# Peptides against a protein of PDB entry 5EIB: the designs that were tried, part 12

Target 1, 366 residues: chain A of PDB entry 5EIB
Amino acid sequence: VDLEPGTMDSVRSGPFGQIFRPDNFVFGQSGAGNNWAKGHYTEGAELVDSVLDVVRKESESCDCLQGFQLTHSLGGGTGSGMGTLLISKIREEYPDRIMNTFSVMPSPKVSDTVVEPYNATLSVHQLVENTDETYCIDNEALYDICFRTLKLTTPTYGDLNHLVSATMSGVTTCLRFPGQLNADLRKLAVNMVPFPRLHFFMPGFAPLTSRGSQQYRALTVPELTQQMFDSKNMMAACDPRHGRYLTVAAIFRGRMSMKEVDEQMLNVQNKNSSYFVEWIPNNVKTAVCDIPPRGLKMSATFIGNSTAIQELFKRISEQFTAMFRRKAFLHWYTGEGMDEMEFTEAESNMNDLVSEYQQYQDATAD
Target 2, 366 residues: chain A of PDB entry 5EIB as posed
Amino acid sequence: VDLEPGTMDSVRSGPFGQIFRPDNFVFGQSGAGNNWAKGHYTEGAELVDSVLDVVRKESESCDCLQGFQLTHSLGGGTGSGMGTLLISKIREEYPDRIMNTFSVMPSPKVSDTVVEPYNATLSVHQLVENTDETYSIDNEALYDICFRTLKLTTPTYGDLNHLVSATMSGVTTCLRFPGQLNADLRKLAVNMVPFPRLHFFMPGFAPLTSRGSQQYRALTVPELTQQMFDSKNMMAACDPRHGRYLTVAAIFRGRMSMKEVDEQMLNVQNKNSSYFVEWIPNNVKTAVCDIPPRGLKMSATFIGNSTAIQELFKRISEQFTAMFRRKAFLHWYTGEGMDEMEFTEAESNMNDLVSEYQQYQDATAD

## One batch from the design tools (peptide; aimed at target 1 H125 M341 E342)

Design b1_p10_7_s2 (made by RFdiffusion4, then SolubleMPNN; from b1_p10_7, 5 letters changed)
Fold by OpenDDE base, seed 3:
Structure b1_p10_7_s2 (fold): chain B 366 residues (1-366), chain A 10 residues (1-10)
Amino acid sequence: as target 1 above (366 residues)
Amino acid sequence: MPYRALPERP
């Protein structure tokens, strides 16, 4: 789905374009112009029914519909505005199904779009209410991984998207292979989301290896375990050391000893015990899939529900507040039928979310 | 375009 036709042509011409049904390509002509309101109330609203018809058709053809997975950007008008409209409409029609998102967070260091804080804040407001699981993917964190860890001198969106795709493949491993922990989206939510609003995850993927070091790297369970818990390996621009993990899932892939995995996972928890809440028992879940990802002998994917994610929301809130106090660019949104109150409500809900994360960070065992 | 260079950081 896109409000621009050129994206669909790129998908069709891609190496996997033929896996999608032609009728499942729904697209507009005008785009959203990086405006959430165009995505949500005008251009996106004109297209949403056509998307819902496809969603219904595919849902009816599904033997066991678990839920929906959306991949979108929160900085752009289509992914943010139309994406959140689609989430709300799907939630209304399928209230008993899991809504999962991969949400790309805007970074002022990587994007030239001045209104991204508005689009992100308005999107987060919708995601808090209408999603069950949201993987927070920060373009700044991805860039830093590419530059610092992968030693890419000039990271591309292709390099960033490669990290995203590896992570998406990792977190969905349990859904695609039988006999795993979190074998369905609902089980993942039950294990990862202790409080309904606190469903924002910090993803990570290991191994991340520079091209120059690949030949010298022995992929081992200890090394994967160490890397996936490293703050520099988080794909959200948050330091897990500034918060506490509510829950963690680790998904190992490849032929490895389950005993060694369990030992290393216990060791990393014990070493980092101060970064876990003590009042959630057994809050670390581990899965092992014998099938490695393509091109690797083994991998580990990290999913963290951490109170440190509030750093991301605080950053967005600060940028939002700085613009909104001046009413900068607001007329582009109000001109599409938005009220200024929707901005205030979205800001308030995001600040409440930050306060909730802080409350649970400061909570002790009674 | 997926393979373009990222914008320079300010």
Scores: peptide ipSAE 0.011, ipTM 0.468, DockQ to the pose 0.020
OpenDDE base, seeds 1, 2, 4, 5: peptide ipSAE 0.010, 0.011, 0.009, 0.007; ipTM 0.423, 0.486, 0.491, 0.448; seeds 2, 4 fail the geometry check

Design b1_p10_7_s3 (made by RFdiffusion4, then SolubleMPNN; from b1_p10_7, 6 letters changed)
Fold by OpenDDE base, seed 1:
Structure b1_p10_7_s3 (fold): chain B 366 residues (1-366), chain A 10 residues (1-10)
Amino acid sequence: as target 1 above (366 residues)
Amino acid sequence: MPYRKLGERP
């Protein structure tokens, strides 16, 4: 789905364009022009019914529908505005199904689009209410990984999207291969989401190695385990050491000893015990899949529910407030049928989410 | 006219 035809033509002409049904390509002609309101109330609202008809048809063809997975950006107009409209409409029609998202967070290091804080704040407000699980993929963290860890001097969208694809492949491993931990979306939510609003995950992937160091590094279970818990490997721009883990899932892929995985996972928990809440017992879950990723002997994927994710939301909130106090660009949103109150409500709900994370960070077992 | 996206730097 896109409001721009050129994006759909790029997917269709790409190496995987033939895996999708032609009738499942739903697209507009004008785009959202980086405006959340165009995505949510005008251009996106004109297209949403055509998307819902496809969603219904595909849902009826499922032997066992678990839920929905959306991949979108929060800085643009289509992914943010129309994406959150679709989430709302799907949730209204399928209230008993899991809503999962891969949400790409905007960063001034990657994009020069000055209205991204509005689009992101308005989107986060919808995601808090209408998703069950959200993977926070932060363009700032992806850029920093490309630059610092991968030693890329000028990271491209291709380099960032490679990290996104590896992460998405990793976190979906248990859904694609039977007999794993979190083998369905509902079981993932039960294990990862102790409080309904606190469903924002920080993902990570290992190994992350520069092209120059790949030749010299043996991939071991200890190295994968250590790299997954390193703050520099988080795909959300927050430091886990500034917060506490509510829950963690680790997914190992490749031929390895389950005993060695369990020993290393116990060791890393014990070394980082101050960064876990003590009042959630057995809050770390581990899975091993014998099938490695393409081109790797082994990998590990990290899913963290951490109170440190509030740093990401604070960054967006500060940028939002700096523009909104001046009413900068606001008339482009209100001219598409938005109320100024929706901005204030979205800001308030995101600040409440930050306060909730802080409350559980400061909570003791007593 | 190239549809300038909102908030793009000139």
Scores: peptide ipSAE 0.238, ipTM 0.810, DockQ to the pose 0.030
OpenDDE base, seeds 2, 3, 4, 5: peptide ipSAE 0.234, 0.222, 0.229, 0.209; ipTM 0.810, 0.795, 0.803, 0.800

Design b1_p10_7_s4 (made by RFdiffusion4, then SolubleMPNN; from b1_p10_7, 6 letters changed)
Fold by OpenDDE base, seed 5:
Structure b1_p10_7_s4 (fold): chain B 366 residues (1-366), chain A 10 residues (1-10)
Amino acid sequence: as target 1 above (366 residues)
Amino acid sequence: MPYRKPGERP
C-alpha cells in the first residue's frame, strides 16, 4: 500500500515483486507530502476502504488468522498517517486479532524532513492504543550501526533496509518454523507484554560484522550472545543500561548446542542482572531454530521490552515540543481538518507512556 | 541521507 504509485512500481519491478498478488497493490496518486494528516484524514481516508477490501479477502482465505503485521515509517505521511488509520480500521473490524507493527522511527541524522516529530508523535499516540506489539526500528540506531559497526562511510537507505529485513526475518523466525518458542503472535504478546501499553520492543541482531572483518570472524554462541546484548546492536537508539528489561526473547538460528545457548543466556543474565526487573520471574525466553538465515551459519535476534525505550520517546517528545510551542508547520495539518488538541493529546499520551516506563523502572520487589 | 526513490541505486 502507498499513496504514491512509484513505490508500487518499484516493488512490482523488483526481484520479489511477483510474490505479491497484483490485485493487492493498492495505491494513490497524490502522496501524503510527509503530512500525517493527509495520510490519516484526506488522501489516506479516500484509499482506506480499498485496502480494507483486500485485507478482508486475504483474511477470509486464511485457515487460521492470527493477526496482522504492518511495516511502516513514522516520519513520512503515508506510513505514519495512513498506516495508523489502517491499524485503527483493522482493530475495529478484528478486535480479537493481534496487531503487530514494525515501526521505523525518524531521525534527524537520516532525514531532513522537519515535520517528522509531529508525524512520529501522532503515530505513537495511535500505536499505544491500537497495537499489541510494536518493534521500534530507529533510523538513528540503524545509521549508527551502519557507520560505527559496519564501517560504512556513507550509509544508504539500502544499508538501513538490509538491517530492517534481517531483524524482521529474525523476530518472525518462531512464526515461520515449527516447534519454536512464541510460535504465534498471541503467545509472543503474552510472554513479552506484561502491561498492555508497554508493548514497544527494542530489536537487535547478531552477527553485525563489517565487510572487511567478515572473513576473520568466527561465529560462536558466546559471541552471538554477547553481541546481541550489546547496546550498540540495538535497532532502537536506547541504552539498556539506562533502564530495566521487563521481558526478553532471544532467537538463535543455525546448528548449535541448546545446552551451550542456555549456558550463555544464563551467563549474560547473571552479568546484567541489575538491568532486569527482579519482580518478573523467568522473564528471559530463548528459542533455537536449526535453520540459519541465508548467507549465515548462525544468527541471534534479540527482542527486548525495556524501560530504556523511554529514551526514544523522550527524544521525539523534545523535538515535538520545540516545534509545537511555536506552532511551526501546524497550518499544514489543520488545513487537512486536524485540531491543535489532537497534537496536545498525542503529546500527553506519549509523556504518560514515558512516565509509565519510569514507574516500572523504579519499582522494586516489595 | 538523500532519499533515494525505490530503484535509485547509489
Scores: peptide ipSAE 0.008, ipTM 0.458, DockQ to the pose 0.022
OpenDDE base, seeds 1, 2, 3, 4: peptide ipSAE 0.008, 0.007, 0.005, 0.007; ipTM 0.465, 0.477, 0.442, 0.455; seeds 2, 4 fail the geometry check

Design b1_p10_8 (made by RFdiffusion4)
Pose (drawn by RFdiffusion4):
Structure b1_p10_8 (pose): chain A 366 residues (1-366), chain P 10 residues (1-10)
Amino acid sequence: as target 2 above (366 residues)
Amino acid sequence: SYSRAPIKVP
């Protein structure tokens, strides 16, 4: 789905472009120009029922639908504006299905548009209310990993998407292969989301590799465990050691000692017990899958529900406030008939989300 | 206080 028609061509000319159902391409003529109001209201509303028809068709041919997963950026107009409209319409029509999103957060280091904080805040407001699980993929973190760790002086979207694709493969492994833990979206959600609004996850993986060089050696289980908890291996630009984990899911892929995995996971939990909330006993679940990802014999994927993710929302909120106080470009949004109060409503909801993460960060069992 | 309701198309 895109309001921009040129997106259809690039996907089709891609390696697996012909494998998609031709009828499932749903596109507009213009597209939103980084205007969330255009995406949602104006233009996305024009296009949205066509998308829902296709969604309804894919759903009726499902033996037992688990739910939906949406990939989109929060900084633009279509993936953000229309994407959250689609989510709200799907929530109305399929209220008992899990909604899961892979949402990429904007960063000034990657994109040169100052309205992106507007678009992201209006979107975060929708996701807080309407999604069950959201993987926070931070362009800030992706750029820093490429620039500082992978030593790519000029990171491209291809460089960033290599990190995203490795992460998405890792976090969906329990859904795609036989296993006991978090095997479906609802079970994963019940294990990861103690409070409905706090469903933004911090993904990480190890080893971090630059695409096309080179290999190995394969990591030891200790090396995997330590790296997958490292702040430098997170896809969200937050220091996990600045907050506390409410829940964690760890996924080890490849051939390895299950016993050694157990010992190392127990080791990181009790050496660093102060970083795991004490009022959620046994809040770290571990899954092993025998099939490694491509190019690797061993890998680990980390999924964290950490109070430290408030740093991400504080950063967006500060940029949003800096722009919104000067009312810059606000007429671009109200020109599409959007209420200015929707900006204030979204800002308040995001700041409420930050306060809630802090409340549980300071909470004690006593 | 402010609404937490999702933004909808009028």

Design b1_p10_8_s1 (made by RFdiffusion4, then SolubleMPNN; from b1_p10_8, 4 letters changed)
Fold by OpenDDE base, seed 2:
Structure b1_p10_8_s1 (fold): chain B 366 residues (1-366), chain A 10 residues (1-10)
Amino acid sequence: as target 1 above (366 residues)
Amino acid sequence: SFSKAVIKVK
């Protein structure tokens, strides 16, 4: 789905374009112009019914529909505005199904779009209310991984998207292979989301290795375990050491000892015990799948629900407030039929979410 | 082809 035809042509002409049905390419002509309001109320609203017709058709073809997975950006107009409109409409029609998102967070270091803080804040408001699970993928963190860890001198969107694809493959492992922990979206939500609004995850992937070092690096369970808990491997721009983990899932892939995995996972929890809440027992879940990812002998994927994610929302809120106090660019949104109150409500809800994370960070066992 | 747009850090 896109409000521009050129993106669909790029997907269709790509290496995997033939895996999608031609009728499942739904696109507009005008684009959203990086405006959430165009995505949500005008251009996106004209296209949403055509998307819902395709969603219904594909849902009816499922033997067992678990839920929906959306991949979108929060900085643009289409992914943010139309993406959240689509989430709302799907939630209304399928209230008993899991809504899962891969939400790409904007960063001023990676994008030149000035209105990204508005689009992100308006999107986070919708995600708090209408999703069950949201993987926060921060373009700043992805860039830093590419530059510092992968030793890419000039990271591209192709390099960032490679990290995203590896992470998406990792977190969906249990859904794609039978007999795993978190074998469905609902079981993942039950294990990862202790409170309904606190459903924003920091993903991580291991191994992350530069091309020059790949030939010299032995992949071991201890190294994977250490790397996936390293703050430098988090794909959200927050430091887990500034918060506490509510819940964690680790998904190992490849031929390895379950005993060694359990020992290393226990060791990393004990070493980092101050960074976990003490009042959620057994809050770390581990899965092992014998099938490695393509091109690796083994990998580990990390999913963290941490109160440190509030750093990401605080960054967006600070940028939002700096613009909104001056009403900068606001006329581009109000001209599409938005009220200024929708901005204030979205800011308030995101600040409430930050306060909720802080409350649970400061909570002690009775 | 997806644009291999070079990410310029400001």
Scores: peptide ipSAE 0.021, ipTM 0.451, DockQ to the pose 0.020
OpenDDE base, seeds 1, 3, 4, 5: peptide ipSAE 0.000, 0.017, 0.007, 0.011; ipTM 0.374, 0.424, 0.406, 0.412; seed 4 fails the geometry check

Design b1_p10_8_s2 (made by RFdiffusion4, then SolubleMPNN; from b1_p10_8 with Y2F R4K)
Fold by OpenDDE base, seed 3:
Structure b1_p10_8_s2 (fold): chain B 366 residues (1-366), chain A 10 residues (1-10)
Amino acid sequence: as target 1 above (366 residues)
Amino acid sequence: SFSKAPIKVP
């Protein structure tokens, strides 16, 4: 789905374009112009019914519908505005199904789009209410990984999208291979989301290795475990050492010893015990899939529900507030039929979410 | 031309 036709043509002509049904390509002509309100109230609202008709048709063809997965950016207008409209409409029609998102957070290191803080804040407000699980894929963290860890002097969207693709492949491993931990979206939610509003995940992927060091790197369970728990490996721009893990899932892929995995996972928990809440029993889950990812002997994917994710939301909120206090660009949103109060409601809900994460960070076992 | 939201602050 897109509000621009060129994106659909790129997907259709791409190496995997043939895996999608031709009638499942729904697109507009005008685009959202990086405006959430245009995505949500005008151009997106004109297209949403055509998307819902496709969603219904595909849902009716499912033997066992678990839920929905959306991949979108929060800095743009289509992914943010129309994406959250679609989430809302799907949630209304399928209230018993899981809504999962891969939400790309904007960063001024990656994009010059000045209104991204508005689009992100308005999107997060919708995601808090209408999603069950959200993977926070932060362009700031992706850029920093590319630059610092991968030693890419000028990270490209291709380099960032490679990390996104590896992460998405990693977190969906248990859904794609039977007999694993979190084998369905609902089991993932039960294991990862102890509190309904606190469903924002910090993902990570290992191995991440610079091209110059690839030939010298061993792929071992200890090295994968150490890397995926490293603060520099988080694909959300927050330091887990500034918060506490509510829940963690680790998904190992490849041929390895279950005993060695269990030993390393116990060791990393013990070493980092101060960074876990003590009042959630068995809050670390581990899965091993014998099938490695393409091109690797083994990998590990990290999913963290951490109170440190508030650093990401604080960054967006600070940028939002600095613009909104000046009433900068508001006429672009209000001109599409949006109320100015929706900005203050979205800001308030994001600040409440930050306060909730802080409350659970400071909570002790009675 | 559809007015895109400003990419850069004027």
Scores: peptide ipSAE 0.047, ipTM 0.611, DockQ to the pose 0.031
OpenDDE base, seeds 1, 2, 4, 5: peptide ipSAE 0.006, 0.005, 0.019, 0.022; ipTM 0.454, 0.433, 0.574, 0.571

Design b1_p10_8_s3 (made by RFdiffusion4, then SolubleMPNN; from b1_p10_8, 3 letters changed)
Fold by OpenDDE base, seed 2:
Structure b1_p10_8_s3 (fold): chain B 366 residues (1-366), chain A 10 residues (1-10)
Amino acid sequence: as target 1 above (366 residues)
Amino acid sequence: SFSKAPIKVK
């Protein structure tokens, strides 16, 4: 789905364009112009029914529909505005199904789009209310991984999207292979989301290895375990050491000892015990899948529900506040039928979410 | 293709 035809042509002409049905390419002509309101109330609203017709048709073809997975950006107008409109409409029609998102967070270091703080804040408001699970993927963290860890001198969106694809493959492992922990989206939500609004995850992937060092690294379970808990491997721009983990899932892939995995996972929890809440028992879940990812002998994927994610929302809120106090570009949104009240409601809900994360960070066992 | 463009950090 896109409000521009050129993105669909790029997907269709790509290496995997033939895996999608031609009728499942739904696109507009005008684009959203990086405006959430165009995505949500005008250009996106004209296209949403055509998307819902495709969603219904694909849902009816499922023997067992678990839920929906959306991949979108929060900085642009289409992914943010139309993406959240689509989430709302799907939630209304399928209230008993899991809504899962891969939400790409904007960063001023990676994008020149000045209105990204508005699009992100308006999107986070919708994600708090209408999703069950949201993987926060921060373009700043992805760039830093590419530059510092992968030793890419000039990272591209292709390099960032490679990390996103590896992470998406990792977190969906249990859904794609039988006999795993978190074998469905609902079990993942039950294990990862102790409080309904606190459903924002920091993903991580291991191994992250530069091309020059790949040939010299023996991949071991201890190294994978250490790397996936390292703040430098987090794909959200927050430091887990500034918060506490509510829940964690670790998904190992490849031929390895379950005993060695359990020993290393216990060791990393004990070493980092101050960074976990003590009042949620058994809050770390581990899965092992014998099938490695393509091109690796083994990998580990991390899913963290941490109160440190509030750093990401605080960053967006600070940028939002600095623009909104000046009423900068506000007429671009109000001209598409938005009220100024929708901005203040979205800011309030995101600040409430930050306060909720802080409350649970400061909570002690009685 | 935007996917091959270098990202400029400000």
Scores: peptide ipSAE 0.035, ipTM 0.666, DockQ to the pose 0.020
OpenDDE base, seeds 1, 3, 4, 5: peptide ipSAE 0.033, 0.033, 0.033, 0.025; ipTM 0.650, 0.628, 0.651, 0.552

Design b1_p10_8_s4 (made by RFdiffusion4, then SolubleMPNN; from b1_p10_8, 3 letters changed)
Fold by OpenDDE base, seed 2:
Structure b1_p10_8_s4 (fold): chain B 366 residues (1-366), chain A 10 residues (1-10)
Amino acid sequence: as target 1 above (366 residues)
Amino acid sequence: SFSKAPIRVP
């Protein structure tokens, strides 16, 4: 789905364009112009029914529909505005199904789009209310990984998207292979989301290795375990040491000892015990899949529900506030039928979410 | 090809 035809042509002409049904390419002509309101109320609203017809048709073809997976950006107009409109409409029609998102967070280090803080804040408001699970993929963290860890001098969107694809492959491992922990979206939600609004995850992937170092690295379970808990491997720009983990899932892939995995996972929890809440028992889940990812002997994927994610929302809120106080570019949104109240409500709900994370960070066992 | 603008290196 896109409001621009050129993105669909790029997907169709790409290496995997033939895996999608031609009738499932739904696109507009005008684009959203990086405006959430165009995505949500005008250009996106004209296209949403055609998308819902395809969603219904694909849902009816499922023997067992678990839920929906959306991949979108929060800085643009289509992914943010139309993406959240689509989430709302799907939630209304399928209230008993899991809504899962891969939400790409905007960063000024990656994009010059001035209105990204508005698009992100308006989107986060919708995600708090209408999703069950949201993987926060921060373009700032992806850039820092590419530059510092992968030793890429000039990271590209291709390099960032490679990290996104590896992470998406990792977190969906249990859904794609039988006999795993978190084998369905609902079990993942039960294990990862102790409080309904606190459903924003920091993903991580190991191994992250520069091309020059790949030949010299022995991949071991201890190295994977250490790397996936390292703050430098988090794909959200927050430091887990500034918060507490509510829940963690680790997904190992490849031929390895379950005993060694359990020993290393226990060791990393004990070493980092101050960074976990003590009042959620058994809050770390581990899965092992014998099937490695393409091109690796083994990998580990991290999913963290941490109160440190509030740093990401605070960054967006600070940028939002600095623009909104000046009413900068507000006429681009109000001209599409939005009220200033929708901005204030979205800011308030995101600040409430930050306060909720802080409350659970400061909570002690009685 | 919508070349998404190259990420500015700070």
Scores: peptide ipSAE 0.028, ipTM 0.565, DockQ to the pose 0.020
OpenDDE base, seeds 1, 3, 4, 5: peptide ipSAE 0.030, 0.023, 0.019, 0.025; ipTM 0.633, 0.565, 0.476, 0.649; seed 1 fails the geometry check

## One batch from the design tools (peptide; aimed at target 1 G337 M341)

Design b1_p11_1 (made by RFdiffusion4)
Pose (drawn by RFdiffusion4):
Structure b1_p11_1 (pose): chain A 366 residues (1-366), chain P 11 residues (1-11)
Amino acid sequence: as target 2 above (366 residues)
Amino acid sequence: PPPSTPKRSPP
């Protein structure tokens, strides 16, 4: 789905472009120009019922639908504006299904548009209310990993998407292969989301590799465990050691000692017990899958529900406030008939989300 | 022109 028609061509000319159902391409003529209001209201509304028809069709041919997963950026107009409209319409029509999103957060280091904080805040407001699980993929973190760790002086979207694809493969492994833990979206959500609004996850993985060089050695289980908890291996630009984990899911892929995995996971939990909330006993679940990802014999994937994610929302909120106080470009949004109060409503909801993460960060069992 | 959304009030 895109309001921009040129997106259809690039996907089709891609390696697996012909495998998609031709009828499932739903596109507009213009597209939003980084205007969330255009995406949602104006233009996305024009296009949205066509998308829902396709969604309804894919759903009726499902033996037992678990739910939906949406990939989109929060900084633009279509993936953000229309994407959250689609989520709201799907929530109305399929209220008992899990909604899961892979949402990429904007960063000034990657994209040169100062309205992106507007678009992201209006979107975060919708996701807080309407999604069950959201993987926070931070362009800030992706750029820093490429620039500082992978030593790519000029990271491209291809460089960033290599990190995203490795992460998405890792976090959906329990859904795609036989296993006991978090095998479906609802079971994963019940294990990861103690409070409905706090459903923004920090993904990480190890080893971090630059695409096309080179290999190995394969990591030891200790090396995997330590790296997958490392702040430098997170896809969100937050220091996990600045907050506390409410829940964690760890996924080890490849051939390895299950016993050694157990010992290392127990090791990181009790050496660093102060970083795991005490009032959620046994809050770290571990899954092993025998099939490694491509190019690797061993890998680990980390999924964290950490109070430290408030740093991501504080950063967006600060940029949003800096722009919104000067009312810059606000007429671009209200020109599409959007209420200015929707900006204030979204800002307040995001700041409320930050306070809630801090409340549980300071909470004690006593 | 695009339609307008219903207006909202502060809490």

